# Designs tried in a protein design run: peptides against a protein of PDB entry 7Z53. Part 127

Target 1, 150 residues: chain A of PDB entry 7Z53
Amino acid sequence: PRIKNQADCIPFFRSCPACPGSNITIRNQINALTSFVDASMVYGSEEPLARNLRNMSNQLGLLAVNQRFQDNGRALLPFDNLHDDPCLLTNRSARIPCFLAGDTRSSEMPELTSMHTLLLREHNRLATELKSLNPRWDGERLYQEARKIV

## One batch from the design tools (peptide; made by RFdiffusion4, then SolubleMPNN)

Design b2_p27_7_s2 (from b2_p27_7, 13 letters changed)
Fold by OpenDDE base, seed 5:
Structure b2_p27_7_s2 (fold): chain B 150 residues (1-150), chain A 27 residues (1-27)
Amino acid sequence: as target 1 above (150 residues)
Amino acid sequence: LIVAYIGNVTREEDKLAIIRALAELQR
């Protein structure tokens, strides 16, 4: 959802990634760097997650987008389906679950959420353009080619 | 390629510039 005021705030489960001397901080930093190398923050590093991040309802090679909210007509990350959603716990009245992304930290760091959203949009833009240019490509081809460009 | 390039940028200012550029492209 678009953040317009305090009531529209998306709850994040922030872990403190910048705490000096924290082993978790080091790990998070390494994970972030790794994601930039292989785009795992967008596409997922594991196959089950990668499949969940894709729109499998068609052969357009798209990543899944939020089905409830848009940002002025632009795509947002899909929501995760966690049994114990920490985002819902941080703000029970907002009823905004955690985002689903290739990086599980996406809802812990708003900065990552924004970047992931932009890259999601870029992927889908590229896939759409590639479909126009190559109408015979199937969803897998479109997905992979767009992923390579991103 | 975009993500790979971002990952190679060491300066935070440059990273932010890239993100801003991406935001503009998605407008």
Scores: peptide ipSAE 0.020, ipTM 0.446, DockQ to the pose 0.026
Fold by OpenDDE base, seed 3:
Structure b2_p27_7_s2 (fold): chain B 150 residues (1-150), chain A 27 residues (1-27)
Amino acid sequence: as target 1 above (150 residues)
Amino acid sequence: LIVAYIGNVTREEDKLAIIRALAELQR
C-alpha cells in the first residue's frame, strides 16, 4: 500500500533488522525504502533470485526477458516457474503465469509490473550501450555497471 | 540512481509523471 503520510516515516537504515513483533507497516516501509535505494525490486535482494533474473546465456550483462511474448518488439518480464502458479489459477482463461521480478508483488500490481518492465528495458539498454563503449568488459562487469546507473 | 530518485525525492504525483515520461521514451 502507498504511504501518504510522510510524518510517520522512519529514517532509512540498510542494516535495520526486522525485529520480532514489529508492525507490518513499519517493515513494509523499511523494505520499500531499501528497494528504492538499490533497485532491489528489479535485481532481487537474494543471490539465487538475482541469478535467475539474469540472462546467463551470454556475456552481455543482460537481465532475462520473456521468451514467449513481446510488446511490439519490446521486452517483457520473464515468467516464474511455480508448481502452483496463483496467476494461472485465478484466471484460467488467460493462461498467463506470474512474472518473475526482484519484487514478488510485481504480478499483483499492474502498476509495478509496468515500472519493472521499463526498468528492465532500461537496464538492458544500458548494458548494450556499455558493451559498445567497452567491448572488453565481461558480462559481470556490464551487469554491475548498468545496475549502478539504474 | 533513477529508482533512488523516484522513490526518495518525488511525491506520488511526480512519480506518475516520471513513469509516463519514461513510457513515452520507450515507445
Scores: peptide ipSAE 0.026, ipTM 0.546, DockQ to the pose 0.033
Fold by OpenDDE base, seed 4:
Structure b2_p27_7_s2 (fold): chain B 150 residues (1-150), chain A 27 residues (1-27)
Amino acid sequence: as target 1 above (150 residues)
Amino acid sequence: LIVAYIGNVTREEDKLAIIRALAELQR
């Protein structure tokens, strides 16, 4: 590895490169994660965290979304509420706190932030569709079923 | 389906099919 001291590294595995024949000019990635991915990275592995990641204001089974910002109308991860928010301290001018996700490293690596954002959107999309197809389901059912599909 | 989703193996149509199937099971 380029960095010899792995202790200083945040564990993150990228997809293996694929060389398209003799033309190695563009490094293509295998369209999959090389590391094990489970739902805990999105939904949280601890119940208190999992609850904080959910939208509890309704019975739609949604994950919580950012209340301050959207990405062209689409959801972003909610902000965490840290007393000494390292993200705020890193760039005081930006005044953007750390994101809240199931993986505490979500704000440490943009790759994780992006992935978590996409999966959050997918969950909420699925939950919305499930609600449409089965309006009798409560928030817990919708949440769990959407989580299962993700 | 998280791995399949991340790997772009699961199409949106497949996801919708799963959703529909789940709904049918509730009938």
Scores: peptide ipSAE 0.020, ipTM 0.447, DockQ to the pose 0.018
Fold by OpenDDE base, seed 1:
Structure b2_p27_7_s2 (fold): chain B 150 residues (1-150), chain A 27 residues (1-27)
Amino acid sequence: as target 1 above (150 residues)
Amino acid sequence: LIVAYIGNVTREEDKLAIIRALAELQR
């Protein structure tokens, strides 16, 4: 189903307390938008990152979701596991880490976080539908086919 | 396919049709 009810806030923080410049922010946004066509911001462009973005605990071909928070029962991006997490440093009281996504800049701009979240949900929805149609498919097949559709 | 048409009206029924078609091709 199409996600229409997004009244709940997504917990996000910027990776840097001070933006280095408006031009840099614009460039990051443009680069993220160009990667939108191939959905590399969702799946990652490198294999190690791509594996970390997947739910490997089952054979359902799902992307990993946040284990601490949900949006009214809906999935959020998983947290990254950074040693020196800039998101935690930006707001020490909130204690919310940076999100993990195919684009490492996902936590730098709220607009990107929202889009990545929607596409995460869509992938998992597609993988679920594919599993129902093809019960014999393993997790790798489901993941790849859902990725192709996204 | 879905990402390519983001911002455009793509019905859920159309998405489901694509899924079904692809699933059939893979059988």
Scores: peptide ipSAE 0.026, ipTM 0.502, DockQ to the pose 0.018

Design b2_p27_7_s3 (from b2_p27_7, 13 letters changed)
Fold by OpenDDE base, seed 5:
Structure b2_p27_7_s3 (fold): chain B 150 residues (1-150), chain A 27 residues (1-27)
Amino acid sequence: as target 1 above (150 residues)
Amino acid sequence: LIVGYTGLVTLDEHKLKIIEVLASLQR
């Protein structure tokens, strides 16, 4: 959203204003962002999930990305591996499974999907830059430092 | 954490792009 008048907004964490006078769309977007204050929605709040969200094939500290699809070369969220995948059952012709993210709602709400995707890309961008600046850092260090910056 | 006011400003543009891609994948 394009916020024109910050005077109508309430100060929020990290200087992100909450604008009660804004339309429903803006409010929903703010709510989505505020849910990511601790980034647990992106990285997972539980260690087993957090590990599954990471790319463990290298020491680059990256989050896992979709292996089937890209957005014009840009990363998308990886697919989950559910036995009874509700996304597959919802539209049997599309054959697109649910996304794997820190929140199961990522496949239910486009706003969450978008935010998770955006922050995934940002994390991987940061991790890549940190690797360039600190070649001796291992994957764990890169992941944690990028996570702190996000 | 870098998510904040700047993220809100750009969110609509990014959301639209991602939704368009996701919609195409659901065909």
Scores: peptide ipSAE 0.029, ipTM 0.533, DockQ to the pose 0.074; fails the geometry check
Fold by OpenDDE base, seed 4:
Structure b2_p27_7_s3 (fold): chain B 150 residues (1-150), chain A 27 residues (1-27)
Amino acid sequence: as target 1 above (150 residues)
Amino acid sequence: LIVGYTGLVTLDEHKLKIIEVLASLQR
């Protein structure tokens, strides 16, 4: 790349092209957002992030959930703690910060947020079920086993 | 990743409801 300093770049992501034929001039784009569920989107690809996404206050192997809001008793993604939170800046009246997820883009698209929310709930459901089946498992094992199933 | 697949299915089925809830939080 011509620009070596990533700080000087505005990040753009391109979808993978699909060219089924050599004579096709129209570039078809693959929908990367909804084609597959990458577990890293939920759990984080970096260990520090992964830890921040977990509920470490107990040994239930749960992912952290929102402490301020619920959906009729159902979990929502936890809020991030960004110094300059773009979500707060875009809607000052709402005062709702960005969600924390494995993918930093989770708050940018409601569809992505929804997916992460569902998978959060599913993980926690699985962890809860695994705890019921294996009462002696600690939080780490519950988390890892649930993660493997997801 | 059976859960992932099921998650996508559930997303499609309940996408609107979840989006509405999330949107309400951002109001």
Scores: peptide ipSAE 0.026, ipTM 0.514, DockQ to the pose 0.026
Fold by OpenDDE base, seed 2:
Order: structure tokens, then C-alpha cells, then sequence
Structure b2_p27_7_s3 (fold): chain B 150 residues (1-150), chain A 27 residues (1-27)
């Protein structure tokens, strides 16, 4: 089916096929990405979800991060709070819930999980930098400005 | 976020790392 949410995709174009030599029937295609990423999937399309994805414990404009696990000190997506968490049911021993992100598919596809994680880190990095540059900005301003830059 | 060629290469490397971490957490 046709993808409805364009925000979940990174637009790209494919160049003309490149032939390694004459009389070669096998062609290689070169992909190129020159557009920006719509990161709305990280922030959520609905206000209630968007609020749940934010760190509301301070005025730093940060997105919420996982409170149980880190990647060598780097942030991971926060866990969702689902009554019937399919991720928990898949592996009872691991006890790892589904991730919370703007896209409900974040825990289903490793590619999305990775992308969301990277964008989470980038947002928080930007917010931190913006706070350094603009110490008087409150959390809302930092969050919105970082969101614009991502 | 603008993703170019260099960014894509970096993203792939990070994806592998994150996937590895997530896989370890699920085991």
C-alpha cells in the first residue's frame, strides 16, 4: 500500500544507472539523499503524545530518555506503558517493554528504532547547545527551537 | 536534519550499534 505518512520517510532520488564498462548488461544504481528529514515521527503528531515524549522534570527542552538503560552513557528511547505490552510478551525473561516514540512502530522495526534514537539524541544535543547559547530561554522555547533544527 | 551521503554512512554505523544494543537487551 501507498505510504500515507510522509514524515516517516526520508525522501531521496536515484540517479541514472552506472555501467562499469562497455557491453555490461548489469547496471548499478546510485542513490542520493539531498533533502531534510521530517522528524515529526519522533515528536508525535498528537499533543498528548508529544507531551509524553518530553522531559517535563526541568526547563531544558529535552525529550524523555530511557530511565533503565543506556548505550554506553548515550540515550535510548523511553519505554511505553502499555497494559498488554507485546514486547514483554515476546520475551518474558528479557522484560523489555516497547519503546515510546512518535511512531508506534518504533519497536517493530529496528531501522525505525535506530532512527528515532538518533533523532532523540540529536534533539537533546541541540537543546543543550541552544541552552548554552541562550541561557534565558525556557524549556518550551528550547524544545521548539531544537525541533525546528532537527 | 539534512541527510547527505556522509550522513547516511554515519547513520548506518549507528544503526548497527543500536541494533546490537537492543538485541542484547532483548536476550
Amino acid sequence: as target 1 above (150 residues)
Amino acid sequence: LIVGYTGLVTLDEHKLKIIEVLASLQR
Scores: peptide ipSAE 0.024, ipTM 0.502, DockQ to the pose 0.038; fails the geometry check
Fold by OpenDDE base, seed 3:
Structure b2_p27_7_s3 (fold): chain B 150 residues (1-150), chain A 27 residues (1-27)
Amino acid sequence: as target 1 above (150 residues)
Amino acid sequence: LIVGYTGLVTLDEHKLKIIEVLASLQR
């Protein structure tokens, strides 16, 4: 993703091949991560899903977070609302539904779920910072700019 | 995704925590 309004961007450093002091190992790790992490897996590739993944209750540009559970105050992915929730069917005693994410596999792979969760937190962190720096930005602008940074 | 080196370090640590939390919730 590319940030459109660079004038209002917060300074964010990315290890790039052309950056002085960058280590090949670091670059490889980042590249591997970014190659694995499709932004669509976090934000959704379809607009209806993308909207459902957003917190639309305010103009803060945030992604939706779990309303039932937190990790010591930290956000978790929101639950999906499925009639026949496979996660509920898999473990009836736990009664934990599937997570809602841009990638339907999020609930199937804990490692992927963790990645989604971290990126969710990062997006919301970025959006919060952008709001502080750009108080005139609306929720859409904050969301898009944060998305572009992620 | 623009991730600094420090971000990668924290990412690994947080992965374990999230997995642990998720595992506990789904047991």
Scores: peptide ipSAE 0.027, ipTM 0.529, DockQ to the pose 0.096; fails the geometry check

Design b2_p27_7_s4 (from b2_p27_7, 18 letters changed)
Fold by OpenDDE base, seed 1:
Structure b2_p27_7_s4 (fold): chain B 150 residues (1-150), chain A 27 residues (1-27)
Amino acid sequence: as target 1 above (150 residues)
Amino acid sequence: LIRADIGLITREEDKLKVIRILAELER
């Protein structure tokens, strides 16, 4: 459920050195959500997983996005590449794999999937803005700086 | 393992649910 009463939000601060064009409503929701959850759900807590969650095809510091589907032009979580994909095995006719996220439960709960998707979009938005402000930063720097803000 | 969890995002309908939730969170 969406938190509509700002007074009920946990007052945790997420530092942003430079975040022009930030949507305040979305930012508040992200802050509220991340106040209660570990950001490892988005980025992964292990290095191999963290690397798989990143777009390593460029130096833009982006997280990987779904290559088959979009939400009206906006990003969805990438699919995982499991040999015995439980999502595919559950409904063979649908042929929709499990999503890849830092939290392995992302494909079990639509609410979590949605939250992870929002944070993915926010990270990529931040990385894009940071690249605009700091054109000499490489992908690693952009990724790390965006991660600190999310 | 073959899973039969009802809550899995395994169908187009489930994907639409995610999209609807996202829309609610972003307005």
Scores: peptide ipSAE 0.176, ipTM 0.735, DockQ to the pose 0.047
Fold by OpenDDE base, seed 4:
Structure b2_p27_7_s4 (fold): chain B 150 residues (1-150), chain A 27 residues (1-27)
Amino acid sequence: as target 1 above (150 residues)
Amino acid sequence: LIRADIGLITREEDKLKVIRILAELER
């Protein structure tokens, strides 16, 4: 029997051809995501991790993105650099490392990884816009301001 | 603001794209 109580369902909508653009759908998405999405999931809860999640090659305040793969030009989460990478060990043929995210569980749940990826993209989008509006802001300020908006 | 932004950016079409790509990467 399908659980009729929506309160008992974590609404991970995989395919809704006609998702009602109603505020209700947005709220449901927010509620579902907010239970799992702490800012720490994206930015890291510890300072060393947070630094590793940032693009430190420039002063754009960006989060680091995958350097090997993109989604048709769009960013994916960066890979971690673990000696004993469980993702590599799980599927030796694929040889795809675990993603580096604020939460180590990101690579265990593709749906969570997807959400994390979207938030990564949003942060970088915001940081980019903030840079255009405030060209004199350094990377730290851009990062922090974008983080506040996300 | 974080909650509102999450709801706005996590569109189904984007989720599906990422999931598909991740699935391909994991194969």
Scores: peptide ipSAE 0.083, ipTM 0.669, DockQ to the pose 0.042
Fold by OpenDDE base, seed 3:
Structure b2_p27_7_s4 (fold): chain B 150 residues (1-150), chain A 27 residues (1-27)
Amino acid sequence: as target 1 above (150 residues)
Amino acid sequence: LIRADIGLITREEDKLKVIRILAELER
C-alpha cells in the first residue's frame, strides 16, 4: 500500500502537483503510471532484490541506475549481474545484458521497461528534492519517503 | 532457457526502442 501521509513531516499526496513550498512537483503523468503499476515492480517485493535495486554508495536514498548507458543524460535501469544472463545468451553478438528491476520479466517487454524507467527517474528526483528539504535525513529515510510518494 | 523463446531486450535496437517509447511517454 502507498502511504500519502507520514508522521513528523509535511504530508504528500499522490495527486498533488507541488508541495506548499513548490520544491517538489509530482506530475499527473506519474500518477497515471502508478495506477497501473504495482510498486513492487519497481522496488522489488523481496528484501535482497530491493537492496540490489538501491544505490548504496551514498546516503541519498536513490535507486541504482545504469552505469554504462544513459538516455540523453537521463537514467536508465541498471543491468543485472546474472551468471547465466538470458539476454546475453540469446544474442551473444549484441552483448546487452538484462535490465534489473523489481520484476524479473522487465526485460521481456520494452513498454514495461520504459514505465519502470520513468518511475526510477521519478523516485530519484523525489529523493533529491527530499534531501534538499530535509538535509538531516539519512539514505534509508529518503528512500522510504520517496517510495511512499511514487 | 525457457525465456529464450520470449522477446527480450537483447540488442541495441531494443534499447533504442525503449528510448523511443520513453520519449513518447514523456511528451
Scores: peptide ipSAE 0.172, ipTM 0.734, DockQ to the pose 0.034
Fold by OpenDDE base, seed 5:
Structure b2_p27_7_s4 (fold): chain B 150 residues (1-150), chain A 27 residues (1-27)
Amino acid sequence: as target 1 above (150 residues)
Amino acid sequence: LIRADIGLITREEDKLKVIRILAELER
């Protein structure tokens, strides 16, 4: 990440020039991040967007994941479906659309994309665990409870 | 931390950068 104000440094990227040498676990890093920044970049600040970021094909309370690509079996952010996709328009030969997230900036910086991806994975992990612990919870309950923890 | 000033991710190489960053964070 590129932080202009060093006072806003939080331990997340272990190799971050502004916040080097973090010994915090990944879970604690995520918690610290969401405590410092608005998680709306992951979940969306508007209800229509928030719904589009969810996996509505089941009642598991999951966020949507990429349907074309995975990272060695791990989830990546889904692609957006824009008519005039700025990512596609920027480099037409590459044919890589923008990622869909709560914040459009997720497609502007790999570090942000990574952050959003981690939070996506964490949410889905939590939702999965919550389903195991509470098998009678529906997708909405699972989603909301996981969101509260993230 | 959430400021984007690099430009749009438009190449496969940029996706690989994301993967590498994720690998670092998951270590």
Scores: peptide ipSAE 0.096, ipTM 0.680, DockQ to the pose 0.070; fails the geometry check

Design b2_p27_8_s1 (from b2_p27_8, 16 letters changed)
Fold by OpenDDE base, seed 4:
Structure b2_p27_8_s1 (fold): chain B 150 residues (1-150), chain A 27 residues (1-27)
Amino acid sequence: as target 1 above (150 residues)
Amino acid sequence: MLQSATSYLLRLLAQKEAAELLKKLLE
C-alpha cells in the first residue's frame, strides 16, 4: 500500500469492479450480497439474519412480527436488538427501537418501513395460504415457497 | 393500513403473482 503507517489510514474499501462488457463504460460494482434478485431486503443476505427474521416458534413458515404493536390487527416489523440502537437515541421519549428487516435501512424513513412491512405481510399471507393448500408442508418448505413467490 | 401508490401497486402485483402461482398449485 502507498501508506505504510496503518494508523494514518481510514479503513474505506473500494468495491470490486464487475467485469466490463464490450460496451459498458460505467464502472459497476460486483454484487457481493446475493447472486440474484431474491428479496434480500425482506429475508436478509446472511443466514444468521435470515433466521432472526423468521418466526421459529412454529411450523407455519412465517416471518417474525412485532410483539408489542399492531396496525389494527395487522402485523408490523419486529424490533431489532441493537446494542446502540440509533432509533432509541433519536426519539428518546417514544423509546421505539429500530425495526428488524433484511435491509438494515428499514428504519431510516417511513417509506422503507412501509415497504418492508408490506412485504412482510405478503410473505406471511402467502405462507398462510400455502399452509392451507398444503397442510403437510413443514415450516421450512412454507417459508421457502413463500419466499420464492415474493 | 399502508397508504401509498407504491404500496397499492405492490399489493396488486403480489396478488396477481400469488394468484397465478396458486392456480398452478391447484392444477
Scores: peptide ipSAE 0.000, ipTM 0.228, DockQ to the pose 0.043
Fold by OpenDDE base, seed 3:
Structure b2_p27_8_s1 (fold): chain B 150 residues (1-150), chain A 27 residues (1-27)
Amino acid sequence: as target 1 above (150 residues)
Amino acid sequence: MLQSATSYLLRLLAQKEAAELLKKLLE
């Protein structure tokens, strides 16, 4: 097992139950994801998360990137700011927090991390190119147009 | 009309690049 200290608890939250019907005894979860194919894994399904995923320091329409690490000059996913960060709990020696993405599973396995990183890079590439093509566009329009393409 | 065509082209390019990158990751 990767976790040798089994005395430590791993934070795991069960989804909120939906209101049951009159004759339904089976617990179902509330749908918390966007019903449409809208790249919610990149942009999130809720406005607060979407805002946190954006680089709000400028008007370039970019997604937020890691401020501590880069991959040969290429952007990485930003870190999340969780009080009880499961990534910090599982690997205390590396002290690497979980990544922030539209999909909360972005840190569960390297393959997911890689895919989310790729999509983040693609968004930022598109937003940058759109800015070059349309210098008069503001940050919101750049973000939305890049999002439409992704 | 020009904006729609540009958006379409960019989407195609993005899809192609993403597919190529995925192939490289799976190798």
Scores: peptide ipSAE 0.000, ipTM 0.256, DockQ to the pose 0.031
Fold by OpenDDE base, seed 5:
Structure b2_p27_8_s1 (fold): chain B 150 residues (1-150), chain A 27 residues (1-27)
Amino acid sequence: as target 1 above (150 residues)
Amino acid sequence: MLQSATSYLLRLLAQKEAAELLKKLLE
């Protein structure tokens, strides 16, 4: 690898090599994340992360939201709990941690943060509406159905 | 505390601006 120090790298692997069995020497790339458009930037590509992104305190199928801040009553992305939080390292005075999202880049640019926030809000809106329409659905079903729509 | 609030407000403003820009782009 070009960058030897992996400690300061974002662990974001996009693709893996796919070599055809034929004599064609063209190296193709396959998606190393999820196999389809599933909004993994919001929900994560791995089960542990996906669980951390969910509000598990109830059966409403909601994503976790910021517990400290809100935008005029609207949800914001929750903070991550990184040991060596780069957001804390970059701005030591503000002491605002990085946001937790399915994409680790959620805190790199305000535009990305905004997009993730919007999608989080949309998920929670959908889950809430789905609960209203289907009162008997449990939190898992609400989460999955909202995720399918997003 | 004030700097944290200001930084947060700045981030919120940035998010708001980005959201507004996104709305404009989707319109």
Scores: peptide ipSAE 0.000, ipTM 0.303, DockQ to the pose 0.030
Fold by OpenDDE base, seed 2:
Structure b2_p27_8_s1 (fold): chain B 150 residues (1-150), chain A 27 residues (1-27)
Amino acid sequence: as target 1 above (150 residues)
Amino acid sequence: MLQSATSYLLRLLAQKEAAELLKKLLE
Protein backbone atom coordinates (compact mmCIF):
# COMPACT_ATOMS: atom_id res chain seq x y z
CA PRO B 1 0.00 0.00 0.00
CA ARG B 2 0.95 3.62 -0.49
CA ILE B 3 2.11 5.15 2.78
CA LYS B 4 1.61 8.90 3.05
CA ASN B 5 1.99 9.37 6.78
CA GLN B 6 5.65 9.31 7.71
CA ALA B 7 4.74 8.95 11.35
CA ASP B 8 3.41 5.46 10.75
CA CYS B 9 5.73 2.52 11.10
CA ILE B 10 6.62 0.40 8.10
CA PRO B 11 7.32 -3.04 9.52
CA PHE B 12 10.21 -4.38 7.49
CA PHE B 13 11.61 -7.60 8.82
CA ARG B 14 15.09 -8.93 8.39
CA SER B 15 15.33 -12.17 6.45
CA CYS B 16 15.57 -15.41 8.35
CA PRO B 17 19.11 -16.57 8.92
CA ALA B 18 20.51 -19.74 7.46
CA CYS B 19 22.61 -21.46 10.07
CA PRO B 20 25.94 -22.44 8.58
CA GLY B 21 27.61 -25.61 9.70
CA SER B 22 30.67 -24.01 11.23
CA ASN B 23 30.96 -20.34 10.38
CA ILE B 24 28.77 -18.43 12.80
CA THR B 25 30.52 -15.13 12.19
CA ILE B 26 28.89 -14.49 8.84
CA ARG B 27 25.13 -14.28 8.69
CA ASN B 28 23.58 -15.94 5.65
CA GLN B 29 19.95 -15.81 4.60
CA ILE B 30 17.55 -18.62 3.83
CA ASN B 31 16.35 -18.74 0.25
CA ALA B 32 12.65 -19.54 0.41
CA LEU B 33 12.04 -19.21 -3.32
CA THR B 34 12.14 -21.82 -6.04
CA SER B 35 15.49 -21.90 -7.79
CA PHE B 36 14.11 -22.23 -11.31
CA VAL B 37 12.12 -19.79 -13.41
CA ASP B 38 8.54 -20.80 -12.70
CA ALA B 39 6.73 -17.49 -12.19
CA SER B 40 6.72 -18.11 -8.45
CA MET B 41 5.98 -14.43 -7.95
CA VAL B 42 2.52 -15.28 -9.27
CA TYR B 43 2.02 -18.83 -8.09
CA GLY B 44 4.09 -19.01 -4.92
CA SER B 45 7.05 -21.16 -4.05
CA GLU B 46 5.21 -23.41 -1.61
CA GLU B 47 2.28 -25.72 -2.13
CA PRO B 48 0.06 -24.27 0.62
CA LEU B 49 0.45 -20.77 -0.76
CA ALA B 50 -0.12 -22.00 -4.29
CA ARG B 51 -3.40 -23.57 -3.22
CA ASN B 52 -4.49 -20.39 -1.47
CA LEU B 53 -3.81 -18.43 -4.63
CA ARG B 54 -6.16 -20.62 -6.66
CA ASN B 55 -9.89 -20.33 -7.09
CA MET B 56 -10.95 -23.70 -5.79
CA SER B 57 -14.68 -23.04 -6.08
CA ASN B 58 -14.77 -24.36 -9.65
CA GLN B 59 -12.80 -26.35 -12.22
CA LEU B 60 -11.74 -23.47 -14.43
CA GLY B 61 -8.12 -23.36 -13.30
CA LEU B 62 -8.35 -19.72 -12.26
CA LEU B 63 -6.43 -17.78 -9.66
CA ALA B 64 -8.31 -16.28 -6.76
CA VAL B 65 -9.44 -12.68 -7.15
CA ASN B 66 -10.56 -9.90 -4.85
CA GLN B 67 -14.06 -10.45 -3.53
CA ARG B 68 -14.67 -6.87 -2.41
CA PHE B 69 -13.36 -4.76 -5.26
CA GLN B 70 -13.11 -4.85 -9.04
CA ASP B 71 -11.74 -2.50 -11.65
CA ASN B 72 -14.60 -2.06 -14.11
CA GLY B 73 -15.26 -5.78 -13.96
CA ARG B 74 -11.59 -6.71 -14.12
CA ALA B 75 -9.98 -8.75 -11.39
CA LEU B 76 -7.83 -7.39 -8.60
CA LEU B 77 -5.50 -9.23 -6.28
CA PRO B 78 -7.25 -10.94 -3.40
CA PHE B 79 -6.60 -9.83 0.13
CA ASP B 80 -4.40 -11.88 2.38
CA ASN B 81 -5.48 -13.14 5.77
CA LEU B 82 -2.52 -12.32 7.95
CA HIS B 83 -2.66 -12.38 11.72
CA ASP B 84 -0.50 -9.29 12.01
CA ASP B 85 -1.19 -7.68 8.68
CA PRO B 86 1.40 -4.96 8.12
CA CYS B 87 -0.89 -3.14 5.71
CA LEU B 88 -3.51 -2.80 8.40
CA LEU B 89 -0.88 -1.64 10.86
CA THR B 90 0.56 1.04 8.59
CA ASN B 91 -2.81 2.68 7.99
CA ARG B 92 -5.35 1.90 10.65
CA SER B 93 -7.93 4.28 9.26
CA ALA B 94 -7.97 2.85 5.75
CA ARG B 95 -8.18 -0.73 7.04
CA ILE B 96 -7.08 -2.25 3.75
CA PRO B 97 -5.33 -5.61 4.11
CA CYS B 98 -2.26 -6.67 2.20
CA PHE B 99 -2.72 -8.40 -1.12
CA LEU B 100 -2.22 -12.11 -1.51
CA ALA B 101 0.24 -13.06 -4.24
CA GLY B 102 3.06 -15.48 -4.86
CA ASP B 103 5.44 -12.73 -3.86
CA THR B 104 4.87 -11.29 -0.40
CA ARG B 105 6.15 -7.95 -1.65
CA SER B 106 3.03 -7.47 -3.76
CA SER B 107 1.82 -4.73 -1.42
CA GLU B 108 5.10 -2.88 -0.92
CA MET B 109 4.75 -0.51 -3.85
CA PRO B 110 2.14 0.28 -6.50
CA GLU B 111 4.37 -0.88 -9.35
CA LEU B 112 4.67 -4.36 -7.88
CA THR B 113 0.96 -4.49 -7.16
CA SER B 114 0.26 -3.52 -10.74
CA MET B 115 2.54 -6.18 -12.16
CA HIS B 116 1.08 -8.88 -9.96
CA THR B 117 -2.42 -7.79 -10.92
CA LEU B 118 -1.54 -7.92 -14.60
CA LEU B 119 -0.04 -11.38 -14.29
CA LEU B 120 -3.06 -12.61 -12.36
CA ARG B 121 -5.33 -11.27 -15.08
CA GLU B 122 -3.18 -12.82 -17.76
CA HIS B 123 -3.30 -16.22 -16.10
CA ASN B 124 -7.06 -16.06 -15.78
CA ARG B 125 -7.37 -14.93 -19.37
CA LEU B 126 -5.20 -17.80 -20.54
CA ALA B 127 -7.05 -20.34 -18.45
CA THR B 128 -10.36 -19.10 -19.83
CA GLU B 129 -9.14 -19.28 -23.41
CA LEU B 130 -7.66 -22.71 -22.85
CA LYS B 131 -10.98 -23.88 -21.49
CA SER B 132 -12.67 -22.61 -24.62
CA LEU B 133 -10.19 -24.45 -26.82
CA ASN B 134 -10.18 -27.58 -24.70
CA PRO B 135 -13.59 -28.02 -23.08
CA ARG B 136 -12.68 -31.43 -21.69
CA TRP B 137 -9.72 -30.18 -19.66
CA ASP B 138 -10.20 -30.14 -15.92
CA GLY B 139 -9.26 -27.31 -13.61
CA GLU B 140 -5.86 -28.69 -12.71
CA ARG B 141 -4.76 -29.06 -16.30
CA LEU B 142 -6.08 -25.62 -17.17
CA TYR B 143 -4.19 -24.10 -14.27
CA GLN B 144 -0.95 -25.88 -15.09
CA GLU B 145 -1.07 -25.13 -18.80
CA ALA B 146 -1.82 -21.47 -18.15
CA ARG B 147 1.02 -21.43 -15.65
CA LYS B 148 3.39 -22.85 -18.25
CA ILE B 149 2.51 -20.05 -20.63
CA VAL B 150 2.84 -17.24 -18.11
CA MET A 1 -16.79 1.22 4.93
CA LEU A 2 -16.86 4.36 2.84
CA GLN A 3 -13.55 5.51 4.16
CA SER A 4 -11.92 2.17 3.45
CA ALA A 5 -13.42 2.02 0.00
CA THR A 6 -12.19 5.50 -0.77
CA SER A 7 -8.75 4.66 0.47
CA TYR A 8 -8.70 1.52 -1.62
CA LEU A 9 -9.83 3.45 -4.66
CA LEU A 10 -7.05 5.96 -4.19
CA ARG A 11 -4.55 3.15 -4.01
CA LEU A 12 -5.97 1.62 -7.15
CA LEU A 13 -5.67 4.90 -8.97
CA ALA A 14 -2.07 5.12 -7.93
CA GLN A 15 -1.53 1.59 -9.17
CA LYS A 16 -3.06 2.45 -12.51
CA GLU A 17 -0.74 5.38 -12.88
CA ALA A 18 2.20 3.19 -12.04
CA ALA A 19 1.10 0.59 -14.56
CA GLU A 20 0.78 3.20 -17.25
CA LEU A 21 4.24 4.46 -16.50
CA LEU A 22 5.58 0.94 -16.71
CA LYS A 23 3.95 0.46 -20.08
CA LYS A 24 5.55 3.62 -21.35
CA LEU A 25 8.93 2.53 -20.09
CA LEU A 26 8.62 -0.83 -21.78
CA GLU A 27 7.69 0.67 -25.15
Scores: peptide ipSAE 0.000, ipTM 0.265, DockQ to the pose 0.034

